# Peptides against a protein of PDB entry 2QAS, part 65

Target 1, 120 residues: chain A of PDB entry 2QAS
Amino acid sequence: PPEDLMQYEAMAQDALRGVVKAALKKAAAPGGLPEPHHLYITFKTKAAGVSGPQDLLSKYPDEMTIVLQHQYWDLAPGETFFSVTLKFGGQPKRLSVPYAALTRFYDPSVQFALQFSAPE

## One batch from the design tools (peptide; made by RFdiffusion4, then SolubleMPNN)

Design b2_p19_8_s3 (from b2_p19_8, 6 letters changed)
Fold by OpenDDE base, seed 1:
Structure b2_p19_8_s3 (fold): chain B 120 residues (1-120), chain A 19 residues (1-19)
Amino acid sequence: as target 1 above (120 residues)
Amino acid sequence: DLEYELEMARAKEEVDALF
């Protein structure tokens, strides 16, 4: 097949990442997500831009799936990454995750799923 | 928070099974 110089697949992937960003913005809005919606977000922990406690990230050397339902605070969805506070071991930990690091997104309430090609 | 970590584990399993 001919070479795709437009990189349409990459464009499509970025557009889909936009869905996650939009969903997170809804979650961060006053009142949060409308029940029973909640989010499972999986990302590559070693991807560029991922930031968090070293001890926590070391427990998940490849991928981590976080749950945004009942226990999350200060969700801040930016344009290129989002940050959120989660409690691990009873202590609040701040995670910052670029949308480019995402590998999977799922809302169990309506079984909406997305899979992404994340950088190695 | 062990409760949350357990929730994460369950979520991972569910996602793994889905994809």
Scores: peptide ipSAE 0.590, ipTM 0.920, DockQ to the pose 0.686
Fold by OpenDDE base, seed 3:
Structure b2_p19_8_s3 (fold): chain B 120 residues (1-120), chain A 19 residues (1-19)
Amino acid sequence: as target 1 above (120 residues)
Amino acid sequence: DLEYELEMARAKEEVDALF
């Protein structure tokens, strides 16, 4: 088969990551997501750029699925990564996740799902 | 308080079953 020198698949994946970024920006806006929308976001905890408390990340050595519905604060969606505060054991923890580290995105309310290829 | 962590666990199961 012909060799793809345009790298279309990579471009498509990047475009889809943009959907997650856009969704998070909506969530970060005043009032949050319109009910009943909420997000499940899965990412590789050892991916480059992922940052958070050592005790938390060590508890999830491979992947971590966070929920943005009732218990999240200070969601800040940047251009290359987003950060959010979540409570673990009643203590607030700050996580920073590059969009490139994402492996899955899901909104259960409308069953919208996306899957991404992420680095090891 | 493991309320949020329980939510994460349930979400993970749901996502894993979906994909």
Scores: peptide ipSAE 0.608, ipTM 0.925, DockQ to the pose 0.660
Fold by OpenDDE base, seed 5:
Structure b2_p19_8_s3 (fold): chain B 120 residues (1-120), chain A 19 residues (1-19)
Amino acid sequence: as target 1 above (120 residues)
Amino acid sequence: DLEYELEMARAKEEVDALF
């Protein structure tokens, strides 16, 4: 096939990452997500820009799937990354994840799924 | 939070099964 100098696939991927960002912004709005919507978000824990508790990230050396349904706080979806507070071992931990680090997004309530190419 | 960790584990399995 002809060489794609426009990089349409990459643009499409970026657009789809925008879906995740938009969904998180909805989740961060007052009242949260409309029930029964909730989010499973998988990301590469060693990707550039990922920040969180060392002990937690050590437990998940490759990928980590977080659940945003009942137990999350202070969700802050920025333009390039989102941050959220989750409790591990009974303690609140702040996690920051660039959208570029995402590998999977899923809303079980409507079976909406997205898969992304994340940096190795 | 053990409950959350279990939820994460279940979610991972569910997502893994999807893809």
Scores: peptide ipSAE 0.470, ipTM 0.899, DockQ to the pose 0.674
Fold by OpenDDE base, seed 4:
Structure b2_p19_8_s3 (fold): chain B 120 residues (1-120), chain A 19 residues (1-19)
Amino acid sequence: as target 1 above (120 residues)
Amino acid sequence: DLEYELEMARAKEEVDALF
């Protein structure tokens, strides 16, 4: 097949990452997501820019799927990454995840799914 | 308290089954 010098697939992937960003911004707005919408977000824990407690990330050496429904706090969706506070063992832990680290996005309420190729 | 961890595990299973 012809060589794609435009890298349209990558452009499309980046555009779809924008959907996740937009969804998170909706979630971070006052009132949160309209019920029953909630998000499952999977990302590569060793991807560049991923930040969080070492003890936590060590438990998920490859990928981590977080749930944003009832147990999340201070969701802050930036332009290149989002941060959120989750409780593990009753202790609040802050995670910072670049959108580029995402591998999967899913909203079970409407079965909306996205898959991405994240840098290894 | 493994409430959230359990929730994550269930979500992972659902996602894994989907993709």
Scores: peptide ipSAE 0.622, ipTM 0.930, DockQ to the pose 0.672

Design b2_p19_8_s4 (from b2_p19_8, 8 letters changed)
Fold by OpenDDE base, seed 5:
Order: structure tokens, then sequence, then C-alpha cells
Structure b2_p19_8_s4 (fold): chain B 120 residues (1-120), chain A 19 residues (1-19)
């Protein structure tokens, strides 16, 4: 089979990561996500650039899923990573996650799903 | 379906408790 010197698969994945970024930017806009949209975002907790409470990350040594629906604050979707405040055990925790660390994106409201390969 | 598989794989009790 011919070798893909263009690396189209990688380009496609990057484009799809752009969908996540765009969705998060919509979520961060005034008014938040339009009901009933909400986002399940899964990422490798040990991936480079991931930061957050050590106790929380230790609890999820492989990957963790966060849900952006009713309780999320200060969502800041940057160009290479996003940060968000979520409550765990009733306490606000700040997470910073590079888009490259994402493994899954899902919006149950419309059953839209994306899956990505991410570094360990 | 992929959506169903992902939904199941994303199940997380602590997160679910937020709703």
Amino acid sequence: as target 1 above (120 residues)
Amino acid sequence: SLAAELEMAQAQKEVDALF
C-alpha cells in the first residue's frame, strides 16, 4: 500500500481537536452551552501539560472524565489548552488540560462523539 | 454504537453526582 506522506490522519485528528476547542469556546461564552448540550471530556491525567490538584489526579492515574453541564466555572479555552474550575467533594478545583491530552469528547444531548489518541 | 460505548466508558460516579 502506498505510504501517506501527507499524514492525513494526523491532520484530520488535529482538525477534530479543533472541534473540541470550538465547542469549549462556545461553552465559555456568556450564557454557556445552550440547553440541553453538555460535554463529557476525557483526558489522560499523566499527559504532558495536564495540571490540577495532586490528590485528584492521583485518584485517576490513567484518565479522567469531566462533565461540563451544571457546575463549571471560569472555563478558559486557550489555543493549546483549556482550564476550568470544577467542584470535587464540594471544593472548587482548577484543572488545566492540553487538547493533546484528550482521548474522548462526547455531547450526550445529540450523541456527538469524538475519540482521539493521546500520549501516555 | 460508538456513542454508546463512549457514554458507558465515560461513566463516573463522582461526576454523575453533580447532576
Scores: peptide ipSAE 0.029, ipTM 0.592, DockQ to the pose 0.071
Fold by OpenDDE base, seed 2:
Structure b2_p19_8_s4 (fold): chain B 120 residues (1-120), chain A 19 residues (1-19)
Amino acid sequence: as target 1 above (120 residues)
Amino acid sequence: SLAAELEMAQAQKEVDALF
């Protein structure tokens, strides 16, 4: 098979990560996501740049999925990572997740799914 | 299940289940 010197697969992956970033920016805008859209975001908790409460990250040593639907605050989608406040056990916790740490993105409302290879 | 775990973890019982 011919060698891909352009690394199109990697470029495509980066572009698709851009979809997540764009979706989060929409979610962060006034009014939030248009109903009934909501997001399931899965990421490697040990990936570089991931930060959050120690107890939470310890509970999920490999992968963690968060849901952005009814209870999320101060969503801040940056260029390389996003941060968001979610309630765990009724307590607000701040998570910071690089887009590179993502392994899955899903919007059940329209069954839109993306999968990614994340760094260890 | 993942759905049950999310429900308990984030206290979002009204959230649609992924699985």
Scores: peptide ipSAE 0.030, ipTM 0.625, DockQ to the pose 0.137; fails the geometry check
Fold by OpenDDE base, seed 3:
Structure b2_p19_8_s4 (fold): chain B 120 residues (1-120), chain A 19 residues (1-19)
Amino acid sequence: as target 1 above (120 residues)
Amino acid sequence: SLAAELEMAQAQKEVDALF
């Protein structure tokens, strides 16, 4: 079959990652997400650029799913990665996740889901 | 599940019970 020198599939994947970035920017705006919207975000914990507490990341050696609903602070959605503060065991922990590390995005309020191929 | 385990770790269930 003919080679796809345009790499259309990669372009499509990047476009879909843009949906997650846009959703997080809405979540970071004053007032947060409009009720009842909330986000489940899954990512590869060993992907390049992922950072957070060593003990926490060690607990989830492959994938981790964070929930952005009632307890999250200082959400900062950048152009290539986002960072957020979540409480684990009552202690605030900062996580930084590149969009390229994502494997799943889900908003149960409207049953909207996306899946991605993340680097191993 | 992974989501359920982390939900508990984030105390999300306890928070949800308040709403």
Scores: peptide ipSAE 0.031, ipTM 0.617, DockQ to the pose 0.096
Fold by OpenDDE base, seed 1:
Structure b2_p19_8_s4 (fold): chain B 120 residues (1-120), chain A 19 residues (1-19)
Amino acid sequence: as target 1 above (120 residues)
Amino acid sequence: SLAAELEMAQAQKEVDALF
């Protein structure tokens, strides 16, 4: 096939990552997501910009999925990354994840799914 | 619900089974 010098595939992926950002912004707004919407977000734990508890990230050397429905606090969706507090083993932990690190996004309530190519 | 249970536990193995 012809060489794509415009890199349309990358542009499309960036646009779709924007859907995740927009969804998180809705989730962070007062009242949160409208029922029954909730989110499953998967990301590469070793991607640049990912930060969180060392012990937690060590358990998931490749990628991990977080669920946002009831047990999450202080969701802060920025322009390039989002941060959120989740409980692991009963202890609150803060995670910071760049949108570029995402590999999957899913909302079971409407079976909406997205997949992304992230740093390996 | 299953989603709520998985969120509370953040059980990676069970969550991965959804995909």
Scores: peptide ipSAE 0.030, ipTM 0.630, DockQ to the pose 0.273; fails the geometry check

## One batch from the design tools (peptide; made by RFdiffusion4, then SolubleMPNN)

Design b2_p20_1_s1 (from b2_p20_1 with D4E H11Q A14T E15A)
Fold by OpenDDE base, seed 2:
Structure b2_p20_1_s1 (fold): chain B 120 residues (1-120), chain A 20 residues (1-20)
Amino acid sequence: as target 1 above (120 residues)
Amino acid sequence: SADEAALAAAQAETAAAAAA
């Protein structure tokens, strides 16, 4: 097939990552996400820039999915990554995830889904 | 995946405990 010198697929993927960033910025605003919207975010735990508790990340050597619905705090969506505090077993855990590490984004409330190819 | 589902479930459990 013809060679795509424009790399349109990569451009499209970057644009779609922008959707996730924008959604997280909405989630971080006062009042959080408008009900009933909530976010399932899947990412490669070993991707460059991913940071979090070693015990948690070690438990999920490939991918993990976090849920931003009722129990998230200090969501900070930056331009290249976001950080958020989630509770596991009652203990707050801080995660930092580059948008480039994402493999899936899903909002069940409207069945909106995005998939991404993340670096291995 | 199974691991991702387990993580989501763990968050749900935490939410339930916090509400109690």
Scores: peptide ipSAE 0.049, ipTM 0.644, DockQ to the pose 0.098
Fold by OpenDDE base, seed 1:
Structure b2_p20_1_s1 (fold): chain B 120 residues (1-120), chain A 20 residues (1-20)
Amino acid sequence: as target 1 above (120 residues)
Amino acid sequence: SADEAALAAAQAETAAAAAA
């Protein structure tokens, strides 16, 4: 097939990352996610821009999944990344994840899933 | 603690997939 110089597949992937951003913005709005919706978000922990507790990131050297349903605080979905506070071992930890680092998004309530090709 | 339990399960699943 002819060479795609427009990089349409990459553009489509980025558009789908926008779905995650939009979903997180809904989750961050007053009242949070409408029940029973909740989110499973998987990302590459070594991707550029990912930040969080060293011990936590060290524990998951490749990928990590977080769940946003009942116990999450200060969700801040920015334009290029989102940050959120979650409990790990009973302690609140702040994570910052660029949308570009995402590899999977899933909402079990409606079985909506997205997969992404993230940076190595 | 429901989220933390679910989180742990999800993380374990991810780890298992990576180790496979």
Scores: peptide ipSAE 0.159, ipTM 0.734, DockQ to the pose 0.246
Fold by OpenDDE base, seed 3:
Structure b2_p20_1_s1 (fold): chain B 120 residues (1-120), chain A 20 residues (1-20)
Amino acid sequence: as target 1 above (120 residues)
Amino acid sequence: SADEAALAAAQAETAAAAAA
């Protein structure tokens, strides 16, 4: 088959990343997500722009999945990345994740799922 | 996946401990 020089698949994936951004903006609004909606977000921990505690990132050298349901704070969904504070072992940890680093988005409440190809 | 479940459980355990 002919070579796609337009990279349409990448364009489509980037467009779908916008769904994640929009969902996070809803989650960041006062009152948070409407119950029972909650988010599982998976990302490549070594992707460019990912920032967080080294102990956590070292524990998950490839991918990690965070849950945004009841225990999250200061969710800040920017245009190219989002940041959020989560607790692990009772300790608050700040994560910053570019949307380009995402590999999976899932809302179990309605079984809505998106998958993305992130650079290795 | 195992990693997904483990990390989700870690957050859940933290939440449960805080509520106890």
Scores: peptide ipSAE 0.104, ipTM 0.675, DockQ to the pose 0.077
Fold by OpenDDE base, seed 4:
Structure b2_p20_1_s1 (fold): chain B 120 residues (1-120), chain A 20 residues (1-20)
Amino acid sequence: as target 1 above (120 residues)
Amino acid sequence: SADEAALAAAQAETAAAAAA
């Protein structure tokens, strides 16, 4: 097949990352997500720009999934990354995740799923 | 999935969970 010099697949993936950004912005709005919507977000923990407690990230050397449903605070969806406070073992932890680090997005309430290829 | 279940447990995410 002919070589794709436009990199259309990458463009499509970037567009779909925009869906995640938009969803998080809805989640961050007053009142949060409309029930029963909630989000499972998986990302590469060693990807550039990922930030969080060393002990937490060390526990997940490859990928980590976070759930945004009942216990999340100060969700801040920026243009290139989002940050959020979650509880692990009862302790609040702040995570910062670039959209480029995402590998999976899932809303089980409507079975909406997206998969991405993140840098290794 | 196993990953989702493990995550829910790690974050103590339950239907009865209350805001901090």
Scores: peptide ipSAE 0.098, ipTM 0.674, DockQ to the pose 0.084

Design b2_p20_1_s2 (from b2_p20_1, 6 letters changed)
Fold by OpenDDE base, seed 1:
Structure b2_p20_1_s2 (fold): chain B 120 residues (1-120), chain A 20 residues (1-20)
Amino acid sequence: as target 1 above (120 residues)
Amino acid sequence: SEDEKRLAEAHAEAQAAAAA
């Protein structure tokens, strides 16, 4: 096929990542997400900018999925990354994930899903 | 879809169980 010098696919991917960012901003607003919406977010754990507990990230050398429904705190969706506190084994842990590291987004309540290509 | 839901749930990190 002809060479795409415009890189339309990459632009489309970035636009779709914007959906995740927007969804997280809604989740971070007072009252959180409108029930029954909740989010499953998958990301590459070794992607640049990913930060979190070493033991947790070591458990998932490739990618992991986090659930944002009722057990999450201090969700802070920035313009390039989001951070959130989640409990693992009863212990609160802080995770910071660049939107560029995302590989999947899913909201079971309405069966809305997105897939992304992420750094390897 | 149901397949996507199953995949997401199976791959989710161990967090407090979700309530209906």
Scores: peptide ipSAE 0.044, ipTM 0.680, DockQ to the pose 0.094
Fold by OpenDDE base, seed 4:
Formats: C-alpha cells, structure tokens, sequence
Structure b2_p20_1_s2 (fold): chain B 120 residues (1-120), chain A 20 residues (1-20)
C-alpha cells in the first residue's frame, strides 16, 4: 500500500485520546458518571509525567489499571494529564497520569474499549 | 469484551473497594 504521509492513524489515535479526556471530564462533573458507566484506565507507570507513591508504582513496573467507579475522589482532568485520589490497601493515594501514558480505556457497562500506543 | 474486562479487573485488584 502507498505510504501515508498524512499520518492519519496518528491523528485518529490523538482524537481518541480526546475521548478519554472528555469521558473523565464527565466523570468529574457534579453527580459523576451516569449509572452504570464506570471506567477502567490502563497506563504505563514509567511514562514521562506519571506521578504517584513510589511503593505503588514500583509494584507495577510496566502497566497499571485503575478503576473509576465506587471509590475515587478529587478527579481533576486537565488538558494534558488527569489526577485522582484512589484507595490502595485502604489508604488514599494521589495519582497523576498524562493522557499520553494511556494504553487502554474501557467502560464495561457498554463494552466500549480503546487502546493506544504509549511511550517507554 | 469479556477478555478486556477480565484483564482490567485483574490489574485493578490492588485498588481497595473498587467494586464496593
């Protein structure tokens, strides 16, 4: 096939990352996500910009999946990254994840899934 | 899909009360 100098696939991937951002903004709005919607977000823990507790990130040297459903607080979806407080072992932990670090997005309520290529 | 769900759930097991 001919070479795609427009890099349409990359453009599409970038647009799809926008879907995740938009979904998180809906989740952060008053009332949260409409039931039964909830989100499973997977990201590369060693990607640039990822921030969180050292012990937690060390436990997941490659990828980690977080779920936004029943127990999440202070979800802040920015333009380049989002931050959220989640409980691990009963303790609240703050995570900051750039959208560029995402590898998978899934909403099991409607079986909507997206996958992305991520750095390091 | 079921496969994607199982994978996601497995990775999220460390998150306390995720399905409370």
Amino acid sequence: as target 1 above (120 residues)
Amino acid sequence: SEDEKRLAEAHAEAQAAAAA
Scores: peptide ipSAE 0.062, ipTM 0.697, DockQ to the pose 0.096
Fold by OpenDDE base, seed 5:
Structure b2_p20_1_s2 (fold): chain B 120 residues (1-120), chain A 20 residues (1-20)
Amino acid sequence: as target 1 above (120 residues)
Amino acid sequence: SEDEKRLAEAHAEAQAAAAA
């Protein structure tokens, strides 16, 4: 079969990453996510640009999933990455995750799922 | 799917809170 010189799959992946960004922007807006929507976001912890508590990232050397449902604060979805404050062990921690580091996006409320390939 | 839900919930243990 002919070689895809347009790299359509990559373009499609980028477009789908845009869905995640848009969803996070909705979540960051006043009022937050409309019930019962909530997000499970999985990312490669060693991907370039990922930032967070060293102990936490060390505990999850490959992938980590965070939940944006009832307890998330200061969600800031930028153009290339998003940051959010979540509680781990009862303590608030700040995470910064590039969209390029994402490997999975899931909203259980409507069973909407996206999967991505991310560099390690 | 139910499998995806279970997978997501299992991975959410980091926050010491997960759905049923």
Scores: peptide ipSAE 0.048, ipTM 0.682, DockQ to the pose 0.105
Fold by OpenDDE base, seed 2:
Structure b2_p20_1_s2 (fold): chain B 120 residues (1-120), chain A 20 residues (1-20)
Amino acid sequence: as target 1 above (120 residues)
Amino acid sequence: SEDEKRLAEAHAEAQAAAAA
């Protein structure tokens, strides 16, 4: 088959990443997400631009899933990445994740799922 | 799906185990 020089698949993936960004902006608004909506976000921990506590990232060398429901603080959804404070073992940890690092997005309340190809 | 839910919950176990 002919080579796709337009890179339509990549454009479609970027559009879907925009859904995640929009959902996070809703989550960051006053009052948070409308119940019972909550978000499971999976990302490649070694992807460029990912930052967080070393002990946590070492525990998850490939992919990590975080949940945004009741226990998250200072969610900041930027244009290219989001940052959020979560608790692990009772200790607050700050994570910064580029949207390009995402591999999965899931809202169990309505069984809405997205999958992405992310850099290794 | 339920399978996706179970997978997501498993990967978020460290966070889920944290006390409020």
Scores: peptide ipSAE 0.063, ipTM 0.698, DockQ to the pose 0.087

Design b2_p20_1_s3 (from b2_p20_1 with D4E H11A E13A E15A)
Fold by OpenDDE base, seed 3:
Structure b2_p20_1_s3 (fold): chain B 120 residues (1-120), chain A 20 residues (1-20)
Amino acid sequence: as target 1 above (120 residues)
Amino acid sequence: SADEAALAAAAAAAAAAAAA
């Protein structure tokens, strides 16, 4: 088949990542997500740009899933990455994740799911 | 903590996957 020099598949993937960004922006707005909506976000912990507690990332060498529902603070969805504060062991920790590192997005309330290809 | 417990549960569930 002809060689795709436009990289359409990559463009489509980026567009889908935009859905996650938009959802997080809604979550960060006053009042948060409308109940019962909540998010499960999975990402590659070793992907470029991922930042967080060393001990936590060490426990999840490949992928990690975080839940944004009741206990999360200072959600900041930027244009290329988002950051959020979650508690681990009772201590608040800041996690920063580039959208390019995502592998899965899910909202159980309406069973909406997205899967993404991320570099190994 | 609550989030730590939720993270652990979510990680296990994600591996099994609810489907999509």
Scores: peptide ipSAE 0.039, ipTM 0.726, DockQ to the pose 0.402
Fold by OpenDDE base, seed 1:
Structure b2_p20_1_s3 (fold): chain B 120 residues (1-120), chain A 20 residues (1-20)
Amino acid sequence: as target 1 above (120 residues)
Amino acid sequence: SADEAALAAAAAAAAAAAAA
């Protein structure tokens, strides 16, 4: 097969990661996501750039799924990663996740799903 | 906490969806 030096597949996948970023930016805006939209986000906890509570990340050594609906604070979607505050064990914890670490994105309200390959 | 409960629910939902 012909060699794709443009890496179109990778560009397409990056564009799809951009959908997650855009969705999170909407979620972070005043008023948040329009109901009933909410986001399930799965990521590799050992991926480069992932940061959060050591005990939590140790508990989920492979992948973790978080939901952004009603109970989250200070969602900050940057250009390469997003951060958000969630409560674990009754304590607020800051979680930072590079978009490159994502393996799944899902909005159950409209059954919209994306899957990604992330570094092991 | 609500977030922790949501995390558990999200994990379960993700697992179920992965099986489809």
Scores: peptide ipSAE 0.045, ipTM 0.730, DockQ to the pose 0.391
Fold by OpenDDE base, seed 5:
Structure b2_p20_1_s3 (fold): chain B 120 residues (1-120), chain A 20 residues (1-20)
Amino acid sequence: as target 1 above (120 residues)
Amino acid sequence: SADEAALAAAAAAAAAAAAA
């Protein structure tokens, strides 16, 4: 088989990660997402760049899924990662997740889903 | 908390969707 020196598959994956970034930017805009849209985001908790409370991440040694619908604060979608505040046990926790750590993105309102390969 | 409950629900729903 011919050797792909352009790494097209990686480019395609990055483009699709851009969809997640764009969706999060819409969610972060004033007024948030248009109802009934909301996001389920799954990521590898041990991936490089993932940051959050150790106690929280320890509960999810492999993957963690978060939901962005009604109870989230200070969503900040950067160029390489996004951060968001969610409540766990009634306490606000700040999570920082690189887009490269994502393994799944889902919007159940329109059944739109994406899957990604994420590094450990 | 609401988020904890939502996380559980989201995880289940996402898994179901992925299994389609």
Scores: peptide ipSAE 0.041, ipTM 0.726, DockQ to the pose 0.536
Fold by OpenDDE base, seed 4:
Structure b2_p20_1_s3 (fold): chain B 120 residues (1-120), chain A 20 residues (1-20)
Amino acid sequence: as target 1 above (120 residues)
Amino acid sequence: SADEAALAAAAAAAAAAAAA
């Protein structure tokens, strides 16, 4: 097959990452997501720019899936990463996740799913 | 915690979810 010097697949992936960013911005707006929408977000925990408690990241050495529905706080969707507070073991933990680290995005309410290539 | 329980459920659901 012909060589793709435009890297169209990567551009398409980046465009789809934009969907996640936009969805998170809706989630962060007053009132949150319109019911029954909620988000399952999976990311590579060792990807560059991912940050969070060491004990938590150690527990999930490859991928972590978080749920944004009822129990999340201070969701801050930036342009290159989002951060959010979730509870683990009853303790609030702050996670920061670059969109580039994402591997899956899912909204079960409408069965909308995206899959992304991410660094190993 | 509620979130920990949700993470476990989400991991299973995400694995079964379709890819795009």
Scores: peptide ipSAE 0.041, ipTM 0.729, DockQ to the pose 0.594

